# Designs tried in a protein design run: peptides against a protein of PDB entry 3WG5. Part 276

Target 1, 218 residues: chain A of PDB entry 3WG5
Amino acid sequence: LAKNIVYVAQIKGQITSYTYDQFDRYITIAEQDNAEAIIIELDTPGGRADAMMNIVQRIQQSKIPVIIYVYPPGASAASAGTYIALGSHLIAMAPGTSIGACRPILGYSQNGSIIEAPPKITNYFIAYIKSLAQESGRNATIAEEFITKDLSLTPEEALKYGVIEVVARDINELLKKSNGMKTKIPVNGRYVTLNFTNVEVRYLAPSFKDKLISYITD
Target 2, 218 residues: chain A of PDB entry 3WG5 as posed
Amino acid sequence: LAKNIVYVAQIKGQITSYTYDQFDRYITIAEQDNAEAIIIELDTPGGRADAMMNIVQRIQQSKIPVIIYVYPPGASAASAGTYIALGSHLIAMAPGTSIGACRPILGYSQNGSIIEAPPAITNYFIAYIKSLAQESGRNATIAEEFITKDLSLTPEEALKYGVIEVVARDINELLKKSNGMKTKIPVNGRYVTLNFTNVEVRYLAPSFKDKLISYITD

## One batch from the design tools (peptide; made by RFdiffusion4, then SolubleMPNN)

Design b2_p27_4_s3 (from b2_p27_4, 12 letters changed)
Fold by OpenDDE base, seed 2:
Structure b2_p27_4_s3 (fold): chain B 218 residues (1-218), chain C 218 residues (1-218), chain A 27 residues (1-27)
Amino acid sequence: as target 1 above (218 residues)
Amino acid sequence: as target 1 above (218 residues)
Amino acid sequence: AKSASEIRREAIANGKNGVIIEALGAG
């Protein structure tokens, strides 16, 4: 039985193997407590494709709903963050945030210029991002354009185009607006109707290890 | 006029953006002094594709010959290291070293298993590694097999198959054996005949930053 | 349980080597 508990955790910075460990830890805690959901406050410029794919898989394997919330104002779900969001059970954005810019790159040159991924890689990630959008009942055309046009959207645009489900200023508004929504992907093989009536909000703090890694990667 | 100077520097560990910085720094120093060549003692298990491509480009843009030397005994030019070697002006290996195992991967899963690269990515790197081999007059069939068969070769095999140019026990033997050889790729648009007669060997030490990064990545 | 980062490091150390495609670009 899901407890009237919603976990909230923050993941900020580059998507790496350490970010995967954060997602895994947070989701595991929420699963162990049979939480109604976990909300991940996500602010990322992007990061590693492997870590991103592992995070998406971990979310898809979650025993509870995982809500990606692009938060606070000024945050982004850029690049890898967009894939993670599209792989999640619900996407929310705060006003003044952004989503998109999903072009795969090989990295940065010495001068900071992007090293373009070859078309074969780009096409792989187009297929992948479209599959995430389709599986979650989100706009696959816009998902493709996040790569092909390097498109970035506001919360209002993302909502309008059916990329995301909620625009919310804070956790309380998110809970209120998402209450009664169905997850966009299944939880344990079933689409779950979110129940945020009389929930206890529990914040998960970053571990000491999480803080140290964030400090090194910034 | 090339001075009778040969630089020797060591690059050990994973190929990353920091490894690129090391290559750039070392080659720049050798270029500034108009060295006859720089020898990079390479020991790597592999690493990032972006950093690898940048390193290859930096070598190809070098104003002086860049010799990749898989050294010491027990070292490898694995994965990214093989690409770097194939992009260089001359490849040498010490006895008891290895080269190859170039299959691209997306990374590692939670259980430490390799996340296989999709065929599109694999085919990209096949084309890329074959181009490096062809451009350098090295065995492109074996270069392909470094990916398709995940082949690793001994120095003797690599020499026999025309992947590398020199098997040498140490820097002195390397200089002796490579003296009078032509670079496998051009330097400033010309194939250079190496002249290691009466050369001064100058060792470049890792910077403090290089040491710190190596300590963090190990 | 070993962290994914530890497992990755061990995998690399155990010769599970490859060219890693890292970055999905930040615009």
Scores: peptide ipSAE 0.041, ipTM 0.575, DockQ to the pose 0.717; fails the geometry check
Fold by OpenDDE base, seed 4:
Structure b2_p27_4_s3 (fold): chain B 218 residues (1-218), chain C 218 residues (1-218), chain A 27 residues (1-27)
Amino acid sequence: as target 1 above (218 residues)
Amino acid sequence: as target 1 above (218 residues)
Amino acid sequence: AKSASEIRREAIANGKNGVIIEALGAG
């Protein structure tokens, strides 16, 4: 019997329009192959709000479950990464990772200081992040505090507070722990129960364009 | 007697962090050579708010006059480009160019529709664009309407309404018309009278990195 | 002078994270 496929892809660095293209490409490949799920190994300090919102929408439009996995140890789903995670079908974190710090900013001044967003923008993103948390059945109060307190959480805290669903050391442990879990948001209008009992793990590599952009932006 | 130097550089495309690096590089070269001014031939549909604000700040920190020239015919200083122009020491436009359309947006949805900025963001940028206009002695009411009405102006209208200082067909006409004009904002704390009577025009080329980024982003 | 990219990288490295609101698009 043909093994169900689980795709794994890495997304690292700032969330930009190019990051959207990566998400779109990876999810599209997994959709075309009727994968059981795609796992995105995410390590991001944050990035653009527009790209983030588009990525969230692309995940929500996915024909298959999209699992955000904050990985490896030392990685973060900071800022835009937290929104993306909260918009996904399942969130996992590796030990030694972090999630949160979602304060909206206009950017950085020449001295590296934050250009503060006006309160009005902050309130918009509070409403937005709370909606993502509520829609996914995750802790909306903590989601708000990711902005209002610039809060960051450990995997253990995030699990405890109902922000994430899994703490896992690697892909094998993630597949084991998430097997039989329901997606936190619908796939094609239905909550899907994940089936990782007999799966082939297929790793997706960055495109040449992805590598070139990373080389230029890093 | 050594001719005074005027640098000319082109900046085309979306306003990004890379566009900031181009502005910084070009202005720095012109500063190092004690140029009379730098003219930036600008053609942009808009871009990032943070990059725009940093570019405005970099222009305001310039040791020499920075002239924004919306060029060639068919070019625009749209959205972020208008803010950059309003933050500069002098604005010129070629015939057949446009300026304005400064409505802040969060981005584009997957269907290409605009994700509207909340009123709170709009109000912030209204205050910001009005401050740039007021500080430069340009029409703050029209600057506000660039946002509230998504207004775009021709060079003739922009000159008439006191948004820009010069309409010129080419660099030679620009130098001729702007000779003896005062900068609309200070250079090193003083309003500078431009001296283009005996100048050498020196064109700056894009770096290899600039060309590579353009190739990838276009 | 540090590039905008360097400034951002250093700011991020110093824990100055935020969602960058790129509120200026072409209409």
Scores: peptide ipSAE 0.115, ipTM 0.597, DockQ to the pose 0.833; fails the geometry check
Fold by OpenDDE base, seed 5:
Structure b2_p27_4_s3 (fold): chain B 218 residues (1-218), chain C 218 residues (1-218), chain A 27 residues (1-27)
Amino acid sequence: as target 1 above (218 residues)
Amino acid sequence: as target 1 above (218 residues)
Amino acid sequence: AKSASEIRREAIANGKNGVIIEALGAG
C-alpha cells in the first residue's frame, strides 16, 4: 500500500548526467517508501539529450507517479526540461513560468553562437517529442512546434493547449488541484488515480555530491 | 616567431564540457606563448558528442599545432577520443595503447546496457568521422569502420593503415620522430613543418577546477 | 576568455536554448 506520503525534490540548472543521478536518487527514495507520488520542482534552461532521454526512461520506469512542477515563478522547463515534463505522469506549472524552446543543437561555438543540428537529428527529436506527447495524451502538434517554431508557452497557454495538466501557485494548490487526476502515462502498467487526501509532504535535500556538482557547474 | 617551446598537458577521463574547458585553457596558454606545438596526452574511454565536436573545432581554430598523444601504455583514445585525434594536427600513440570503438550511443540504461543510437544519428557520425579523416589525409575507410564494425586498433595497426602518424614510447621519442613532419591539417591556413630542434618542454598542470571536476566525476 | 560554461550560461540566458545531442560511447 502506498503510504500517504508525497515527496518533493528540487532539480535546478542544466540537464546533465549528474541530473540523471539526482532524478534516480530522488525517485528511488520515494519508491522505497511507497510514496503516493514524487513532485520534482524543475527549473532548467536545458541540457544534454543523452541525460534527458535517460531521465525520461527513469521516470517511465518509476514504481510511483512522478510529477514535474515548473517552480518557482520565474522558473522554466526549457528544452530538455520540456521533454522530461512530457515524459512524466503529470505536469504542473506555477504562474510566471515557461515551457518549450526544444530545438536540438550540437552545441555552442567559441563565440557563443549555436551550432545547429543537422536536419536528420532535428527530425529525430521531432519524432521523439511527438511520441512523448502522444503516449501521454498531450498535444503532439504543440510538442512539434516547440522544435519547429522554437515555441515557448506560458502556464495558461500550455494548459489551454493540452500540454500540461495543472497551473498551481504552490505545492498545496498543486496537491489540491491534482487530487483525483489520473496519471497521463501508466505506473507499472496501470493509470493511477492520484490520492492527495491526508498526505504528508516530505522534502528531499540535494546530496553533498549534488551540492558540489552544482557549485562547479554554476 | 614561435618560441622553441613545446607544451605538454594531460587530459584523462570522460569527454565532457569540462574537458572542452581543459582543451581551451591548455591551447590558449600555448598560443599566448607562441609555442611550437602543444602535445595533449590523451587517455579517454569516450564521452559526449557535443563536447567532442567543440573540442575538434577548438583544435581546428588553434594558432599552433595540436598533437594528440595516446599515452601512457594502457591508455586509449576510445570513441570521442578517436574523433578528437582525427581532428588534430598530428596523432601519436604509445605502444600498448588503443584507438577506435567510435559507435555513437544515446546513453546507458539503468542496468548499464547501451541505448543504441538510431540509424540517422549513426549515419551522421559516419559522415562526420569520414570528413575528419579526409580533411587530415588519414584513412577514411578505417575511420568509418571504427563505427560500423566498432573497430579498435593497436598503434602499429593504426600507423600501418594510415590512421596515425607516430608510434612513440615517450615524449622524447615523439619529438624526435615528429620533427620535420608536416601537420595533417592547416594552422592558420598553412600546413606547418614541425621543428622540434632545441625545444624546451613545458608541462601544464590541471587547474584547481579541473582537479575538483575529476574528483567528482571519477 | 569566457569559459565554455559561461558562454553556455549566457547563451541560455539569451534564449539560445537547445537539447545538446548524444554521448559517444565505446560500445
Scores: peptide ipSAE 0.036, ipTM 0.546, DockQ to the pose 0.803; fails the geometry check
Fold by OpenDDE base, seed 3:
Structure b2_p27_4_s3 (fold): chain B 218 residues (1-218), chain C 218 residues (1-218), chain A 27 residues (1-27)
Amino acid sequence: as target 1 above (218 residues)
Amino acid sequence: as target 1 above (218 residues)
Amino acid sequence: AKSASEIRREAIANGKNGVIIEALGAG
């Protein structure tokens, strides 16, 4: 029986236009192979709003389920990472990870202080993050509070509050726990029931370009 | 008689966090050598708001005059480039260049269409760009229209409207025309009269890191 | 003076995370 394929790829670091390219490449590979899903192991402190929005859109246009997995322990889906997660077909977190802290900022001043976004921008992102939560059937109130209170949650809290779907220690536990779950958003216009009963896990390595950019931007 | 030094460096491409690093490096070198000024030859289609704001702040904190020169012919100081220029001690443009088109956008959709900024963001940047223009004694009405009308100007128009200070074909003409001009904003709390009578022009090359990042991001 | 990259890295390390509203689009 031909095993269904599940791809696993890692995205680590700041969300940038390059991160979009990584998402696009990884998802495209998985789409071409008609994978059951792709799991993106995400560890990000945040990054750029434009790149984030493009990534969300790319995920939503995916022909296959995209699972965001905040991994490994110590990782975060901070800021832009939270938006990406909320825009995905399923969210998982490893124990010892975090999600949230979604305040839009204009950046950092020379002294390292946050340049606050004007209320108008904040309100835009509140509306946006709430939309993502609502569309995915996740807790829109908490999504708002990720901005308004700069809230960060543990995996257990995020699960409890209905922000995420799975807490898992590793890929095997993730596959086991998510097996039979429906995607939180449609794939090609339909909610898909994940089938991880007889799957082959394939890890996608960073491209040479990916490694080079990571080396330079770190 | 020890010649005063004028540094010239090029910044080309999108305004990013890396562009800030370039500005910082170039200005720092020129500061260390107590240069009369640094001229940044700018060619940008725009870029990131955070990076732009940081660059403006870095220019404003410069111990030496920073001249933004939109160069060569065919170059632009579009969007973020206009803000940077308006935040500088002097703006020059070469014939056949442009300035303006400052409408803030959230980014580009996957289809390449502009994601419009909400009015609230637009208004923030209107206030910001007007502030830069006012602080520098430049035309704040036109600065606003760079956003509201997405206005772009030729060098001749920009000079005519009091947006820029110099139209120059090359560095030599720029130095000649700007000699004796006062900086449009203070240097270390004082308006400085530029003295280009007996100057040595030194070109700064991109660092190895600069070249590498450019190669990867292009 | 710390580079912007250093400033950002330190800010992030200090838990000062935020969605950076970046795009001043070239129209």
Scores: peptide ipSAE 0.117, ipTM 0.582, DockQ to the pose 0.818; fails the geometry check

Design b2_p27_4_s4 (from b2_p27_4, 11 letters changed)
Fold by OpenDDE base, seed 4:
Structure b2_p27_4_s4 (fold): chain B 218 residues (1-218), chain C 218 residues (1-218), chain A 27 residues (1-27)
Amino acid sequence: as target 1 above (218 residues)
Amino acid sequence: as target 1 above (218 residues)
Amino acid sequence: MKTAQQIEAEAIAAGKNGVILEVLGAG
């Protein structure tokens, strides 16, 4: 029986238009190979809101389940990363990771201080993040507080409050724990029960372009 | 029977990208030689948050136990150093050392005053440090207070409150006291019982580059 | 018809500066 494939790829750093390209490439590869799912190991401090929204759309349009895995230990799905996670089919976090801090800003002053977003923008993102949470059956109150209180959570807290679905130390544990879970949002109009029995894990490497850009942005 | 090796290396000064390189080099050497553990003698006032997070990741990805030892007397694991310690497999402190003071800042004003981090950043690091503590089975409440109260602790206090595992005057006492202890976080997915019976202690010197950079930054 | 997302993006873009969702840690 043809082994079901699960793709794993890493996305690290700021969320930009290039990050969208990474998501799109990785998901497309996994779709083309009719993978059971793709796991994105995410470590991000956040980034651009526009890029984030495009990434969320791309995930939600995926023909296969997209699992956002905040990994490795010490990583975060901060700010834009939280929105991406909330827009995905399943969220997992490794111990020692964090999620949240979703308040929009306009940038940083020369002195490093935050330039605050006007209420109109803040309210927009409140509505947006709540909608993502509601659609995925996740805690919309906490999602709002990611903005209004700039709340950040541990994996245990996030699980407890119904923000995420899995706490896992590695890919093997993630596959084990998520096996038999339903996606939190539909895949092609249906909630999919994940089947990670007898899967082949296939790692995707960043493209040359992705590596080059990361080198420039680091 | 081939003697088990314990590596010892010193990391002193500000936490920067160069400090990451030092950690990576030292741990890699110890991994390559299948050491029983590496002990990092740490003395730092803190440094960059990004570098700190990368160091934590590198430690947690180690194929061997990494012991952070706040040493010698008079040293500190301040700010970023505390996060690094909390992300490690075992924390030891020498008498006369300190740990804590983990409040994030944006920098210093021209007058030397601290530029405060906005709540967004502070809350992020609260979640992060709590997650490190929780993962390692250490006191997450105290970890939070390292930020919210800028709390600093003596070795005795840190031990009492369940922040650290060992108080030791030197490497010999550290090896003796930690022998038979389990790592506070997994090594390659398993909690390792430290075996320091009949070990060879091998000291690592800083590289030429490390010496040069330290000379420039000091 | 502009997708709700396009309208929203435009509403966001109507802010002269791109919205940033980022946590920059300085220690």
Scores: peptide ipSAE 0.105, ipTM 0.352, DockQ to the pose 0.070; fails the geometry check
Fold by OpenDDE base, seed 3:
Structure b2_p27_4_s4 (fold): chain B 218 residues (1-218), chain C 218 residues (1-218), chain A 27 residues (1-27)
Amino acid sequence: as target 1 above (218 residues)
Amino acid sequence: as target 1 above (218 residues)
Amino acid sequence: MKTAQQIEAEAIAAGKNGVILEVLGAG
């Protein structure tokens, strides 16, 4: 029996292998409990491309809907965060958040300057981000421009352009607005209609490990 | 019924998000077939820390034993490869291979010089690698020194110091020597005794995707 | 037209090369 439970967890900071662990742990907990969905409150400047791709894969393998919620106000799903969002079952943003700026880089030089990715890498990520958008029925042209123009969007713009599905001020509004929506990608091979009627919201705390890693990477 | 099958797959090159995908795919195939184990022939100079941590997690979540085999002669489980090995159910090395050199770096400058990781990052990975060693009953002191001294070991040294479990020239010798060994970490919450009596060896080819990613990253 | 598999392979490959997807100064 599906528990009328929605999990909420926070992922904040750089996207790293540790972030994957967080996603994996959170989703696994929610899967084990047969939750209606898990909401990930995401606030990230981006991070590693490899971790990002692993996270996307983990989301796509989820037995339950994974909602990426760019939250709180002032948060961003920047760079890697955008890819994660585009790979998820539903994207929500709070007012005052942003999404985009997805140009890949190789890193920073000693002087703090960006080391540009070669065209081959950039083109790879263009193809990848477009694929994520296409698979989810989201705006692939804008997804490409997140890279080619380093485009960043407000929630209102992202909604308008068909990049995201929900603008919500808080979890309650998110649940209300997303209730009855279909997932943008399949869950276990099927598009799922979200049911947030009379749900219990259960917050997942970061594990000690999660806290420690976040502390070390901050 | 456990199939008397052992899968063998090759992972070569830099550890990236693509490498995670390879691990995930290979392990998933082996899980689906209820294989006795999967052997990953690993040859890596290292790669991304985030991908590495995701791979470690995926290994630890495996429903079957994952054996990391540093192979062929001349191969290495360098840097990220060492972490992966230390996170696995069993480590084997072929003669003429190496393990270690785990000092984290932020990247390379324009002049090709290493950009050192700040102490906070280095200390994180020290704690992490020690944890992997401790959890697997392997030499945590040596694991730390893989970072602090950039230590690299031969198979014989690694075996001697309790970093690895098997030195083997080929798959047949690996199966023979590891037959009857207990996994160094649990499989589904239990330490498993490996049974390689009358096993079929099944080689997994890289998918087209695996080949393409390897080609792009080389 | 790159197959979905090709695109995924390339993206994964790009991640191997130390690619960072991060906005400067956002932290």
Scores: peptide ipSAE 0.039, ipTM 0.325, DockQ to the pose 0.130; fails the geometry check
Fold by OpenDDE base, seed 5:
Structure b2_p27_4_s4 (fold): chain B 218 residues (1-218), chain C 218 residues (1-218), chain A 27 residues (1-27)
Amino acid sequence: as target 1 above (218 residues)
Amino acid sequence: as target 1 above (218 residues)
Amino acid sequence: MKTAQQIEAEAIAAGKNGVILEVLGAG
């Protein structure tokens, strides 16, 4: 029987229009190969709300399940990353990661103080994040508190509260634990049962088309 | 005699298209008020090369001097931040900051390894960074080594090697030390002598037009 | 005449285009 292909790709850093392009590219490749799923290893402090919303839409339009995996240990799905996760077909977290802190801000003032968003904007994102949680059968109360209390959770807490579906140390454990799970949102109008019993894992490298990034190399 | 206005604005985080918009907005405000200069407090790990190049161009097109100030202590002008600094009219650093580490990468692989840029891309950025250094009368050899050796420097080293012009603890010391200096690149075709003897400092807050950012509040 | 709701939606939409959802750790 043909091995189910699972793609794994990494998205790291600030959520921007470029991040959308990465999501779109990765998902498109996996769609074209009729992959069982794509796992996106996500590590982000957050970013632009517009880009985030576009990414959520792209995930929801995916022809295959998109699993957001907050990885590696030490990574976070902070702010915009949480929205993206809540918009996905399945959320996993590695031990030592975090999720939450979703309060929208307009930026930092020169004194380092946060410029608060007006109530109208905050309320919009409260409604939006609750919608994502509700649609995915995840904890909408906690989703709201990610904004109103700037709440941040461990993987264990997030699992306990019904924000995420899996805690896994690595891709192999993720595949094992998520095998047989139904997607939390539909794929092409259907809740898909994941089948990872006979899997070929394919890693997607950043394409040369991914805009050249300069990082501080640790 | 009318006080010279000096604007101070903060740009923090990854260099993206949004960062360009911030630079453009800040510089435009200062231009409109015929400010003596704008000081950009910069703290960045780097970011997108395309955004960086656009920012450099915007700085070079400024009608007023743009002073890049790596600030506060603990901040860095890493990678793309170094290019931006080298493209500016004056560079200052606070004690405890860093500059350099400019090697272009295509990203991180799934195993956390750096995906190296092909030699053609690396060579392009070597030529580019050297050009910025040469045009500004800064150390082009060190600029190249920011890429080839992934070199990172302290403020004292950067000053010593002729990469930057000022080491300053705060805005007041920066103004004092940079007073009477000529810009390292032209403003409207002229090397401007900075006059900070009678200065009104104005802080630019992030505008509400700056896209709503969610940050982890410490 | 754009309804107050449309103006608000546009303002919110315009605001959305400028909204940043990022956690900057005080390092």
Scores: peptide ipSAE 0.094, ipTM 0.361, DockQ to the pose 0.078; fails the geometry check
Fold by OpenDDE base, seed 1:
Structure b2_p27_4_s4 (fold): chain B 218 residues (1-218), chain C 218 residues (1-218), chain A 27 residues (1-27)
Amino acid sequence: as target 1 above (218 residues)
Amino acid sequence: as target 1 above (218 residues)
Amino acid sequence: MKTAQQIEAEAIAAGKNGVILEVLGAG
């Protein structure tokens, strides 16, 4: 029987292979417990494209709804984070957060200048991000502009333009507002109507490994 | 107003950048006419992975349902063709067709031996194909086995295992059986219930360019 | 021979292209 449990976990920092492991672990735990959903509190400047794509796929393969929540205030779902959000079942943002700026690069030079991606790579990610938007019924034009114009949006703008589904100040407000919403992508081949009536919220702590990495990156 | 029109087009041969152009052209025409759907009669041994991924994205971005129909009898949606099918709004197969055999390779040696893909690439495509299956509510386990076991299926098996939605002998039977079905992936963010009641079938002819390429490959 | 495009797609897929999707925070 599906439990009326919602998991909440945090993912912060650069998107790397380790971030994939975090997503996988958190989602797996929530799946095993047949949770109603998992909320991932996301704060990222971006990271590696390969890791991002793996994360998107992992979310899409989830047996339960995965809600990306750009949180707390001051957080961002920048670059790779935007792709991840667009690949999720529901996007929420806290006031004072941002989303966007998705132009791919090859890295930074020693002087901090951007090494530009060749047009072929840029075009690939344009197509990719537009696909994610379309599959989730979100604004594909804005998704493209996240790359072509390096656009970044406030929660209010993102909601207005149909990029995200919810603006919420905290987990409780998120649960309230998202209750009864349909997932923007399928869960096991079906759009799920979220039921957050009388749910138990369970927080997932970072693993020991997660803590170690956070400590190294700080 | 949505027209009660269904387009039918054929794509045959290796999946290449040109095949992408064919998909794009056909879907664009059908979109412009606000067709109820487009049926792509597909017969392919496979082809390039990059072209395949672009095609999948193009299908996912379609404003109308794209039905992949493995047709005629004797046709296959092999390798790249399977990915394309799994990325579509509905899959149909004619009796006597096949689907599967999706193991990625790097190419063929001079002696015709397969150059194996490294594990990293194979694993990437395993994740990718499983994602496509999951997003479309199709059998992700079988999708994986298309790679790991180089599995190929008959229409009957594919239907039984939940890989495809319809077995149909011809376009008329396909329309009949798929009428009232929901798309397996969204169209503009929504699952669409197909309406093939009193539809006009319009066939799209290959472009002159399409004909030239077909002639060269024969 | 793999076309340059295949190699690139594979490289992208394999994460070997070093493609980064990151915004440097204006420190």
Scores: peptide ipSAE 0.105, ipTM 0.347, DockQ to the pose 0.073; fails the geometry check

